# Peptides against a protein of PDB entry 3WG5: the designs that were tried, part 49

Target 1, 218 residues: chain A of PDB entry 3WG5
Amino acid sequence: LAKNIVYVAQIKGQITSYTYDQFDRYITIAEQDNAEAIIIELDTPGGRADAMMNIVQRIQQSKIPVIIYVYPPGASAASAGTYIALGSHLIAMAPGTSIGACRPILGYSQNGSIIEAPPKITNYFIAYIKSLAQESGRNATIAEEFITKDLSLTPEEALKYGVIEVVARDINELLKKSNGMKTKIPVNGRYVTLNFTNVEVRYLAPSFKDKLISYITD
Target 2, 218 residues: chain A of PDB entry 3WG5 as posed
Amino acid sequence: LAKNIVYVAQIKGQITSYTYDQFDRYITIAEQDNAEAIIIELDTPGGRADAMMNIVQRIQQSKIPVIIYVYPPGASAASAGTYIALGSHLIAMAPGTSIGACRPILGYSQNGSIIEAPPAITNYFIAYIKSLAQESGRNATIAEEFITKDLSLTPEEALKYGVIEVVARDINELLKKSNGMKTKIPVNGRYVTLNFTNVEVRYLAPSFKDKLISYITD

## One batch from the design tools (peptide; aimed at target 1 C102 R103 P104, target 1 (a further copy) R48)

Design b2_p18_6 (made by RFdiffusion4)
Pose (drawn by RFdiffusion4):
Structure b2_p18_6 (pose): chain A 218 residues (1-218), chain B 218 residues (1-218), chain P 18 residues (1-18)
Amino acid sequence: as target 2 above (218 residues)
Amino acid sequence: as target 2 above (218 residues)
Amino acid sequence: SASSGVIISAANSPASAS
């Protein structure tokens, strides 16, 4: 009961209705165990807008800070993952990862051709991504360009431009650097200072169902 | 005189990429065997827009008539399934089935809440559903109400209003009543008269991949 | 591979959840 606990979970692949269930399951475990924070190792090339908005909402309502960590090296928080990141308490990127490229699309034709969205829906997602950035005090100008210019950024660029808070190689370095940082959004109405000294790290294994469904969608 | 071959397939559940694959697989089989028609027993609560548009497109390119049959009793062709029906060569409904209810939403939230669709998406789908109805000679005024009023129809109501062509209890009654009917959209440029005199019915089983994905869904 | 963007899935209605 008198411990400082950080949960670490993994989320890989397309952001779907099942991805929401994962976020909710991992975050719920951390909440019920009074965790200082949960670190989500995120690698996503794309996903659905509805599951992305549900995840952002679940993060906004989280009773503990949610740290989105673009990891491992070569991972991306592209498309839906970018919104999830902008909608969270703190963003960390591992070296060689990517963030951005969030243009909303109606989807893919028989060819694999891109089916663009009506111009106005692009404006809707611009307003939504600007809102997430402003609510978290992040660079909304660059966030808008994730859509309008299909802008993508390396870790160092994302840090310089004020989109993320940490560049870290691993969980330990992430804990060291983010220790003492305020969350970019509140936890239950208060902005919180992260206390990662003397912390117990607990890894949450992805289930059989997680790995299988992810593989199939792949 | 001649033996006419009719294929029958079942397509159930949410409309997704796998569903497009089912439509493509079943239709390709019927085309290669020079079938008079393929009948799809459709039961769907809804699904994804891009896959629905890809299915409508696949049906437009079909070298043989595609008959959408809302079957069994209790089934529906709601949301995305309505567009598939309106985009097909002939629509049949079994007693106690439903068609319509197509108001687009960005999706469902955590607590039963619904994420609203911006007006542009709504107007986009109004134009698209009116277009499918106009191209097939079906009631465009009523098709719009599938969206603007979330209108849903019984089979008897759907026939009366000119949205569908046939009300049938089974495959036997469907072939009997639809024999001699012209298709509502062309097959390769010409509107084909359906010849169901002297008919061999062939049932297509769902593949291993089909069964697995649906068991996981159940 | 590069991402093409966020997929909007709007082919559902309130009735779809019933």

Design b2_p18_6_s1 (made by RFdiffusion4, then SolubleMPNN; from b2_p18_6, 10 letters changed)
Fold by OpenDDE base, seed 5:
Structure b2_p18_6_s1 (fold): chain B 218 residues (1-218), chain C 218 residues (1-218), chain A 18 residues (1-18)
Amino acid sequence: as target 1 above (218 residues)
Amino acid sequence: as target 1 above (218 residues)
Amino acid sequence: SKSKGIIIDAGRSKKSYD
């Protein structure tokens, strides 16, 4: 029986418009091949709110399940990364990773100090992150606290509090644990049961363009 | 014979992730109804680069032609708005509007002064905007100068220099002048000849969510 | 060009829930 394909791609660094292009390209490749799912290994300190919202929308429009995997150990889904995860079909974290710290800011001053966002902007993102949590059946109270308390969680805490679905050390453990799970949001209007019983893992490399973009943003 | 439908929607204000949501929603509605085209009345001072790049990508993925119309008189497609226009299937401007001023910045300091982008970022956006111009058969030299000289053009100048395709006072004149024009980029891999001989114009209103977002960003 | 980049960045004080 033809093996179901699972794509795996890495997205590392700040969330920018370049990150959207990577998400879009990777998901599109996986869609074209009718993959069972795509796993995005995410490691980000955060980034731009608009890119984040566009990425969330692109994930929600995916014809296949998109799994956000905070990986490798030492990685984070900080700030914008948390929103992206909360907008996805399944969240996994490796031991030694973190999620949260979602307070919006206007930017950094010359001395590296944070320029605070006005309450109006903060309240908007509170409503937005709560909506993502509610729509995905995840903990909306904790999602709010990611902003209001600048909360960060370990994988174990995030799982315990219903923010994420899987703690996994590697891709193989992730596939094993997520096998038979339903997506937390619909794929093309239907909640999908993941079938990872007989899958081929295909790794996607960054394009030359993606590498150049990473070099520009680093 | 059933009238071909042309949708018209307004996008006003800063280019943000919220603007992406508006573009996506409006284009999706027009795609679902197999519209001949969608006209986006654009008035923006600019905004976030990542949102801009995502919007460009969404336009390029459209199943129907997306026409950017800098409207009404007094409006601008400044900064991010210029990139969006250059990424679209057709650009129109009303008399008394402007396009250009595309220099990337890191943000604003507390005193409202611009924080300049490093040369690496500036050069990236020069390459990007030139690529958009080249792919759409528009003036790549002027596109570069929108950044390097912070150039702004009138509709008449932009038309003369091959940046835009149409100068039109209103939607009816736009439809009349753009009738029979080919899209400047492909729609689903093919350059489309616009047919506005017998069209019904349908205006899309902002969603309640869009209004709330606009209220938050204003 | 007012590209006011709202950055959603990891806040100053990452507080653990526990």
Scores: peptide ipSAE 0.070, ipTM 0.346, DockQ to the pose 0.084; fails the geometry check
OpenDDE base, seeds 1, 2, 3, 4: peptide ipSAE 0.037, 0.062, 0.038, 0.035; ipTM 0.292, 0.347, 0.337, 0.340; seeds 1, 2, 3, 4 fail the geometry check

Design b2_p18_6_s2 (made by RFdiffusion4, then SolubleMPNN; from b2_p18_6, 10 letters changed)
Fold by OpenDDE base, seed 5:
Structure b2_p18_6_s2 (fold): chain B 218 residues (1-218), chain C 218 residues (1-218), chain A 18 residues (1-18)
Amino acid sequence: as target 1 above (218 residues)
Amino acid sequence: as target 1 above (218 residues)
Amino acid sequence: SRSAGVEIDAGWSAKSYD
């Protein structure tokens, strides 16, 4: 039987317009190949709110499931990364990663101090993050607290509180644990059951050179 | 065969915390009776952003489809009303109604002039309204223009541009046209096909006195 | 919710299309 193709790509660093272009390109490749899913290995301290919102939109418009995987160990989906995760079809985290710290800021002063966003902007992002959580059936109270309390969670806490769906050490464990899960948001107007029983993993390198590794999951 | 129950309730005036309580109560009644749907006849010039966001959340948490019906003729789903509609499972409009004009304001001055919201707040609501449109598979470009151009649409324009799903003159036409449609957002994690082939219409009066009118739709 | 200071009201201009 033809292998279910799963793409894997890494996105690291600040969320910017360049990061949007990466998401768009990677998802487009996986859509064109009618992949079972794309996994984005995400490590971000946050970034621009406009780029974040565009990324969330691009994920929600995807013709295939987009899995956000906070990876490798030591990585974070901080601030904008948390919003992106909550806007996705499935969230996974590796042990030793973090999610949260979503309070909006206006920037940094010359002395490196945070310039606080006015309450009106903070409240906007509270409503936005709660919307993402509710639409995906994730914990909207914790999503709010990521802003109001500057909360950060471990993978185990995030799973326990219903913020994420999977804790996985690597891609193989992620595929095994997420097999048979339904997407938390629709794909092309329907919830999709992920099928990772016979998967060809295609790594989208920064140079777009595919490394093909096939996994047969028992 | 047991009739599919559809609740109908009217919400009129400014969106406030009191309006949230009305939405919550009406949806709760319809959930408890395991209704096929609730139709909210909406006529609003807008109101408070906080109440609007809470209403959208309450609709998205509904165990049953929530249909926003801009009704009667001459009514509007203006500003906050547009957001509520875009957050719902189906939007209908009667001929002679309007939707849009979503630009956020800080309030009114003593002379009745609008106090403009700062660009940061406007940009927040642009992102929020675009999110609602994308999640529901509605026109996100027009949703943005409801703010940036202060755009208002007729039912025919809103249907043509993919902002709404139904133009209907009354409840009977709404039920007939929406029969067999899928909800634009999930209900309890799935898209629901509306079944209005044998409907008992229950009107939730302001006094919570149910008037039962049964319609057999051919 | 701290959004209490933002109204999303149709300004008087929206009434001109009735």
Scores: peptide ipSAE 0.030, ipTM 0.242, DockQ to the pose 0.076; fails the geometry check
OpenDDE base, seeds 1, 2, 3, 4: peptide ipSAE 0.023, 0.021, 0.022, 0.026; ipTM 0.273, 0.271, 0.257, 0.276; seeds 1, 2, 3, 4 fail the geometry check

Design b2_p18_6_s3 (made by RFdiffusion4, then SolubleMPNN; from b2_p18_6, 9 letters changed)
Fold by OpenDDE base, seed 2:
Parts: C-alpha cells; sequence; structure tokens
Structure b2_p18_6_s3 (fold): chain B 218 residues (1-218), chain C 218 residues (1-218), chain A 18 residues (1-18)
C-alpha cells in the first residue's frame, strides 16, 4: 500500500517576502508529491503584513492541507504568525509556545519606539483577523483581542478558547491527535478528513536561499 | 446586445498589503460582473516585495484580463510596480510615464541611506522578474536590467524593447489600441483575445478603506 | 519617502490571560 506522505518544513524568523517564497516552495513540493498534508513548524515574532496576507492566501489556495505547528517549546506564532495560523487548515502548538500579540504597527521610530498604526489600519486588521477566525470556525472574539488587547495565549488557553485544534509535544503526537480531524478551512472547496494512518514523514530542508533569508531577517 | 463591461480602477502610492486588498477588491468586482477586463491605472514608487508578489499572483489567478496602465502622465510603475506590470495580461503606459528601477533593498538605515539587499536576494528577484517576463513573452534581458542596472524606461523605449504592449494617452485610446490583442499571460489557462467593441467603461471608486491606506502609506 | 511598511510585530509585553 503506497504510504501517504506528510511533509514537515521549518519556518523561523521574521515574516517577509522570502518567508512567502519558503511557504510557496514547501507547499508546491508537497502538492507535486500528492502529500496527505504539509506541517510547517513555525517560530516567528511576526513581520510584514503583506507577506503574512500572501502566505494566508497561498495556504488557502493549497491543493493539500497546510498544518501550522508552533514548535519547538519556546517558539511563538506572534503577530503575523497568528494570522497565518488562523488562515491554515489546522493549528497545533507545542507546550511552552505562544500565539497572539497581533497589534499592527507602522514600524519603529528613530528612538526605537513603536509607531502605532492609525485606527483605520488597526480596524482593517481587526476585520481581517476576525474573518480568518470565522472562516475557520475559530474564536473570532479572541482573534480580535489579539489586536485590541495585544493578547497572547498559551497552547492550553488557545485550545480551551477554540483558537487552535491540537496541543502536541512532537510530530508523532501531532499526527496521532490530528488523525481523523477535519480541516478547519476547505481544500479544493472541500473540508478534508486528515488520514495519518500508515504515513511517511518527509522533512524538507530549507534551500540555500531560505537559509540566507532567515539569516538576513534575524 | 448586452454591452461588455470594462472596469477602470486607480491604484496610487506604495505597494503594501493594503494595495493587495485594493487589487483583490477591484478584480473580484470585475470577475463577479463578468467584465471583459479590468484596467488598473497604476502610479507607484514601489513598496513591499511580498505585497507585490501577492498582487502578481492575484492578477494571474484572475478570471478576467487585468491590464496595468501606467497613468496619468508623470506616473511611474517603479520597482514593485514593474513586477506587477510584467505579471499582468497587458501593459500600457501613458506618455511621460516610466517603468523600471527594480533593485531590491532591505530598507533604509537610521541615517536614511539604502540598505542594499545581499546578492542572494538580488539574484532571487532577478530570477523572479525574468520568469515574469518570459512567461508573458516580454523582454527578459531588460527585465533583468531593471534590477542589475536599476534601469528605467520611457513608454516608447519599453514598447520598442518588447517590455510593454501599448502606449496610450487615455482610456479611450488604450481600448482602441488593445482591441483584438491577445493577453500576454493566460486567463483560466487560455490566452484571451481582448474584445473592446461596444464596451461600457465603469470606474471603481476606492473604498473608504482604500483611501485611508493610500493616505497612511504616502 | 520611508516606506513605512506596516509591520505586524510582536509588541513588548504580551499580556497573557492570567
Amino acid sequence: as target 1 above (218 residues)
Amino acid sequence: as target 1 above (218 residues)
Amino acid sequence: SRSAGVEIDAARSAKSYD
């Protein structure tokens, strides 16, 4: 029986146009091999709003389930990472990780202080993050509070409040716990039941380009 | 005979995630109305690479032809704008406009100097812009030189070198000159012959949100 | 003009629901 393939790839650092290229490359490889899913191990402080929105769109256009896994312990899906997670087919978190802190900023002033986004930008991202939560059947109230209160959650809190679907220590526990779950958003217009029975796990290495981009954006 | 609709919308200022939302909204409206095409009047100094790549992807996923029109006279499709144009179904320019200057930068230093992108980033965007040119049957050598030489072209030069398809003074001349042209990239997997016979031109106003984003990013 | 990229960064003190 031809084993179902699950790809695992790591994305670490700031969300930039290069992070989009990483997502696109990883998802494309998994799509080409007709993978059961791809799991993205995500560790990000956030980054660029446009790159984030592109990544969300690329995930939602995927021919396969894209699972965001906040990993390892100590990692975060902060800011842009939270939007990406909420736009994905399934969210998992490792113990000792965090999700949230989504307040948009214009950048940093010369003295290193945050330049706050004007209310109109903040309101845009409130509407956007709420739509991602609603479309995925996740907690839209907490999604809004990720911005309005700059809220961060533990995996246990995020699970309790219906922001995420799985708390898992590693890939093996993630596969066991998510087996038989339906995707929170459609794949090719259909909610897919994950089948992680008799799977092969394939790790995707970052390209030389991916490694360089993470180094420049750290 | 039900008139074919051509939508016209304006995008001005820096290319950001909000510019993606403008493109997405405009194209979606035109798709919903089964428009013959949408013409985007583009005036941009550039912006964010991720937003640019998203816009290119959104254009290429359009159910209708998306025509980039560098307009009015004095406008530019600089940097990110050039990539967007090269990713579109047809490029037009008004007299006294420009296209090019595509060298990627990491940003600005505290003293306002350009932080140059490392060679690997530059090489990525060289490969990317060349792919857009090649896919659209446009001049890939000049597309590379938009980065390597930071080259800017006039409409006449861009037409001569096969970067763009039309020089037009206004929407009426654009419709006349592009009538019967084939799209430079496919629409729903097919190269479409533009039919601008017996068309109604509909102008899309920027939403309150679109106006606000342009103001904040200027 | 400084392209004020809208950054969505993790601001400083993440308030947890404690």
Scores: peptide ipSAE 0.037, ipTM 0.327, DockQ to the pose 0.068
OpenDDE base, seeds 1, 3, 4, 5: peptide ipSAE 0.025, 0.026, 0.027, 0.039; ipTM 0.250, 0.366, 0.227, 0.339; seeds 4, 5 fail the geometry check

Design b2_p18_6_s4 (made by RFdiffusion4, then SolubleMPNN; from b2_p18_6, 9 letters changed)
Fold by OpenDDE base, seed 5:
Structure b2_p18_6_s4 (fold): chain B 218 residues (1-218), chain C 218 residues (1-218), chain A 18 residues (1-18)
Amino acid sequence: as target 1 above (218 residues)
Amino acid sequence: as target 1 above (218 residues)
Amino acid sequence: SKSKGVIIDAGTSAKSYD
């Protein structure tokens, strides 16, 4: 019997236009192979809002389930990373990771102080993050508090509050725990039941270009 | 029996004079073919107020119903996009989209801070957006708050408050839900009942010029 | 025109989430 393929790819660092290209490439490969799902191991401090919104759209246009996995321990889905996760078909976190701190800013001053976003911008992203949470059946109140209180959560807290679906130590535990779960958003207009019985795990390596850009932007 | 034609076209990115040309082209094609309606899939962060007002006028001069559909998930009818939507014959939103944040600005400073519009300009656009809401039988109080509070809403909130008419996941659901609805503003001096029974959906592609301009202005 | 030079933008392009 042909094994279902699950792809695993890594995205690390700031969310930029290049991060969009990484997501697009990884998801496209997995779509072409009719994979059961792709797992994106995400570790990000945040990044650009425009790139983030494009990534969310790309995930929602995916022909296959996209699982965001905040991994390894010590990783975060901070700021823009939280939006990406909330836009995905399933969220998992490893122990020792974090999610949240979603308040938009305009940048940093020369002294390293935050240039605050005006209320217009903040309110836009409050509506946006609440919409992502509501669409995915996740806690929209907590999603708002990720902005208004700059709230950050542990995996256990995020699971408890209905922000995420799985806490897992590694890919094997993730596959085991998520087997038979429904996607939190539709795939091609349908909620999909994940089938991780008898799967082959394939790791996608970052391209040479992806490695170079991550090195330059870090 | 000849199928009624419904056109679907996409407008993405900043509202500019080129966006007006896109609206004009798309609506003109649909008018020439005596389409039952045109659906504009809109995703915009906003843009120029002059272009926005011209687009609203072009929609209101349409010989056929113009439906603004905030789509796909993650899209927004932000700022200028909200005015365009409020000027249209019907508004729909997909889950995971947003509408609002309509406060006018003069631009951005070198540090990325917003250059605020003077009260005279703000008050002009308050009156304008309220007029669009009142003309279309939509919530003028919320329309004002899109400016005064820089309010942004989810699709469900916007529907609940009477800002929009439909929440739909895709074109098929939109057609199904809007079938038999009356336009919120007149078409050639008459409120039209939408007839989406036995329709052919035709997608209008952006011109090569439209693609190039979107690429340059993003 | 009062609309000339006015931008009605949510500022999505200028937003960073750092």
Scores: peptide ipSAE 0.033, ipTM 0.264, DockQ to the pose 0.095
OpenDDE base, seeds 1, 2, 3, 4: peptide ipSAE 0.042, 0.026, 0.026, 0.038; ipTM 0.318, 0.275, 0.284, 0.292; seeds 1, 2, 3, 4 fail the geometry check

Design b2_p18_7 (made by RFdiffusion4)
Pose (drawn by RFdiffusion4):
Structure b2_p18_7 (pose): chain A 218 residues (1-218), chain B 218 residues (1-218), chain P 18 residues (1-18)
Amino acid sequence: as target 2 above (218 residues)
Amino acid sequence: as target 2 above (218 residues)
Amino acid sequence: ATGGTGVIIPVVGTGGTA
């Protein structure tokens, strides 16, 4: 009961209704165990707007800080993952990862051709991504460009431009650098200082169902 | 005189990419065997827009008539399934089935809440559903109300209002009543008269991949 | 940096029954 606990979970692949269930399951475990924070290792090339909005909401309502960590090297928080990142307490990127490219689309034709959205819906997601950035004190100008310019950024660029808070190679380095940082959004109405000294790290294994479903959607 | 071959397939559940694959697989089989028609027993609560549009497109390119049959009793062709029905060559409904209820939403939230669709998406789908109804000679005024009023119809009401062509209890009654009917949309440029005199019915089983995906869904 | 091809708007309906 007198421990400092950080949970680490993994989320890979398309952001879908099942991805929401994962976020909710992992975050719920960390909440019930009074964790200092949960670190989500995120690698997503795309996903659905409805599951993305539900995840952002679940993060906003989280009783503990949620740190989105674009990991491992080569991972991306592109498309829906970018909103999830902008909607969280802290963003960290591993070297060689990507963030951005969030243009909303109606989807894919028989060809694999892009089915664009009506211009006004693009304006809707611009307003939504600007809102997430402003609510978290992040660069809304760049966030808008994730959509209008299909802008993508490396870790160092994302840090310089004020989109993320940490560049880290691994969990240990992430804990060291983010220690003492305020969360970019509140936890239960208060902005919180992260205490990662003398911390126990607990890894949450993805379930059989997680790995299988992810593989199938792949 | 001649032997007419009719294929029957079942398509159930949410409309997704795998559903497009089912439509494409079943239709291709019927085309290669020079079938008079393929009948799809459809039961769907809704699904994704891009897959629905891809299915409508696949049906438009079909070299043989595609008859959408809302079957069994208790089944519905709601939301995305309504567009598939309106985009097809002939629509049949079994007693006790439903069609309509197509008001678009961005999706469902955590606590039973619904994420509203911006007006542009709503107007976009009004134009699209009116267009499918107009192209097939079905009631565009009522089709709009599937969206603007979330209107749902019984089979008897759907026939009366000119949204569908046939009310049938089974495949036998469907072939009998639809024999001699012109298709509502062309097959390769011409409106085909359906010949169901001297008919061989062939049932298509769902594949391993079909069954697996649906068992996981159940 | 790599990119996605965009966020899919699944555009679903509420569905219904007669």

Design b2_p18_7_s1 (made by RFdiffusion4, then SolubleMPNN; from b2_p18_7, 9 letters changed)
Fold by OpenDDE base, seed 3:
Structure b2_p18_7_s1 (fold): chain B 218 residues (1-218), chain C 218 residues (1-218), chain A 18 residues (1-18)
Amino acid sequence: as target 1 above (218 residues)
Amino acid sequence: as target 1 above (218 residues)
Amino acid sequence: AKKGKGVEIEAIGVGGRA
């Protein structure tokens, strides 16, 4: 029986247009191989709203399930990372990771202080993040609080509140726990039941360009 | 007589946090050497609002005059570049360059279409760009139209409308034409009259990191 | 400078395709 392929790729660092290119490349490879899913090991402090929105759209247009896995321990899906996660087919977190802190900012001042977004921008992103949560059947109240309270959650809290679907220590536990779960958003217009009973895990390496950008953005 | 130093540095590509680091580095070098001014040869299609606002603030905090020079021919001070220019002590443009197109966007969709900013964001940046124009004694009506009409101007138009101060083909013509001009914003709380009668031009090279980022963003 | 927490609101008009 042909083993179903699950791809695993890492995206680390700030969400930029280049992060979109990474998502697009990784998802495209997994789509071409008709993978059962791709797991993106995400570790991000946040980044650009444009790149984030484009990544969300790319995930939503994926021909295969895209699982956002906040990994390794110590990683975060902060800010833009939370939006990306909420836009995905399944969210997993490793113990010792975090999610949230979604307050839109105009950026950081020279002294490193946050430049607050105008209330009107904040309200736009509140509506947007709530839409992502609602569309995925996740906790829209907590999604709003990721902005309004700058809330950050542990994996256990995020699971408890219905923000995420899985807490897993590693890829093997993730595959085991997510097996038989239904995607939280459609794949090609249909909710998919994940089948990880007989899978081959394939790791996608960052390109040279990916490594170079990671080196620059870290 | 000790020749007054004028530094010249190039900033090309998208406005990012790294572009802020370039501005900061270049201005700091020129400040340390008590330069008469630094000329930034700017060629940008735009970029991040945060980085732009930080760059504007860094220019406004400069101990020496910062001249934004849209250069070479074919270059632009588009979007974020216009804000940076309007926040500077003097704006120059080479013939065959452009300035404007300041409409705030939420970025580009996957298909490359503009994601429009909510009206509330647009209004914030209208107020901001008008403030920059007013503080510098430049045409605030045209500054608004850079957003509301997505207006782009030639150097000749920009000069005619009182958006910029100099049209110059090269650094030598820029120095000649700007000699005796008063800075459009204060330096250390005082408007400075530029003295380019006996200057040494020193070029600042991009760092290895600068070159690497330019290679990635181009 | 520690790029702190927040969704960085996008660029004023990024002219041109990446």
Scores: peptide ipSAE 0.069, ipTM 0.605, DockQ to the pose 0.400; fails the geometry check
OpenDDE base, seeds 1, 2, 4, 5: peptide ipSAE 0.023, 0.033, 0.044, 0.048; ipTM 0.269, 0.359, 0.568, 0.570; seeds 1, 2, 4, 5 fail the geometry check

Design b2_p18_7_s2 (made by RFdiffusion4, then SolubleMPNN; from b2_p18_7, 7 letters changed)
Fold by OpenDDE base, seed 1:
Structure b2_p18_7_s2 (fold): chain B 218 residues (1-218), chain C 218 residues (1-218), chain A 18 residues (1-18)
Amino acid sequence: as target 1 above (218 residues)
Amino acid sequence: as target 1 above (218 residues)
Amino acid sequence: AKKGKGVELPVVGVGGRA
């Protein structure tokens, strides 16, 4: 029986192999405790696509619901963060946050201009992001436009368009609003109805390594 | 008489000579046991064309059905992975996966840009991918567009266009949906009707060598 | 510096490194 525990962890900064390690560690801790869910407070400008895809896989392999919460106000789930969110069991956003801007790039030139990805890679990520949206019952047309138009949305727009499930100011409002919602993807092959009645909220602190790497990458 | 055994093995990462060794080992084990089939859970961004063609040949020489399963969610059969899939006895995809993006390249420049293949090489792989599609009774027009438009598809699109045969969430759904299907290419000169009634699923673990090489190539 | 929204793309290539 899942314990009435909800874990909350913060993931901030660029999506890298280290961000995968953070996701893996946090989800593993929450799985070991048979938590009702884990909420990941996500604030990212994007990052590596390889790390992003690994994170999506790790979320989809989770034994418990993984809720991506774009938080705090001023945060974003930009680029890689949008893919991660679309691969998750539930997406929430705080007011004053953003999601989208998913056009893949090869990097930055010496002058700081974006090196555009070739059509191959753009089309690959269009298919990938559409598949994540379709699997999760989210708006695949908007997911495509996150790439083709490099679209970014407010929480209200994202909710209206069916990209996300919840707009919430804080963890308590998130728990209240998401209580009784079904996960947008399966957990262990089954859609789970979230039960946030009388939950203990348990915060996972960043490890010393997490703090050091965030300090280096910030 | 084929035993009611289905092998499942994972192949992840770049397609290399080592990936050929993995395919060969896994298929050989399943052949030795006279398995009903082997399912290869494939997740690849692509790789070497030489290794890919060798893998296709090894699949086509298999004494048992080889099912390529693009799995888990977030995985892809990109580039070389699409050719491998098109050369197989059955293609399945999990929700949230992708297939396609098959335009040949010579590699990447120092700036990370794609070095385009000359028309001679592109035309060679167009002919090759069309032949694989035609032989397997799959959509050769889409197979060509995987190169000419560098197209990638969702599982639903790929199924709709007749590129793949099954969309399945897991091994159990795959076995259920593919039961009674004919292989898309011959096994030992004959099209085999898959019989997944009361099968034992047997997982092949990666060898120590497989784990070490995945660790080096990741 | 506007840290650009760059998704480093996994190299999806059929290209064998020569």
Scores: peptide ipSAE 0.043, ipTM 0.299, DockQ to the pose 0.166
OpenDDE base, seeds 2, 3, 4, 5: peptide ipSAE 0.029, 0.028, 0.048, 0.028; ipTM 0.588, 0.510, 0.295, 0.265; seeds 3, 4, 5 fail the geometry check

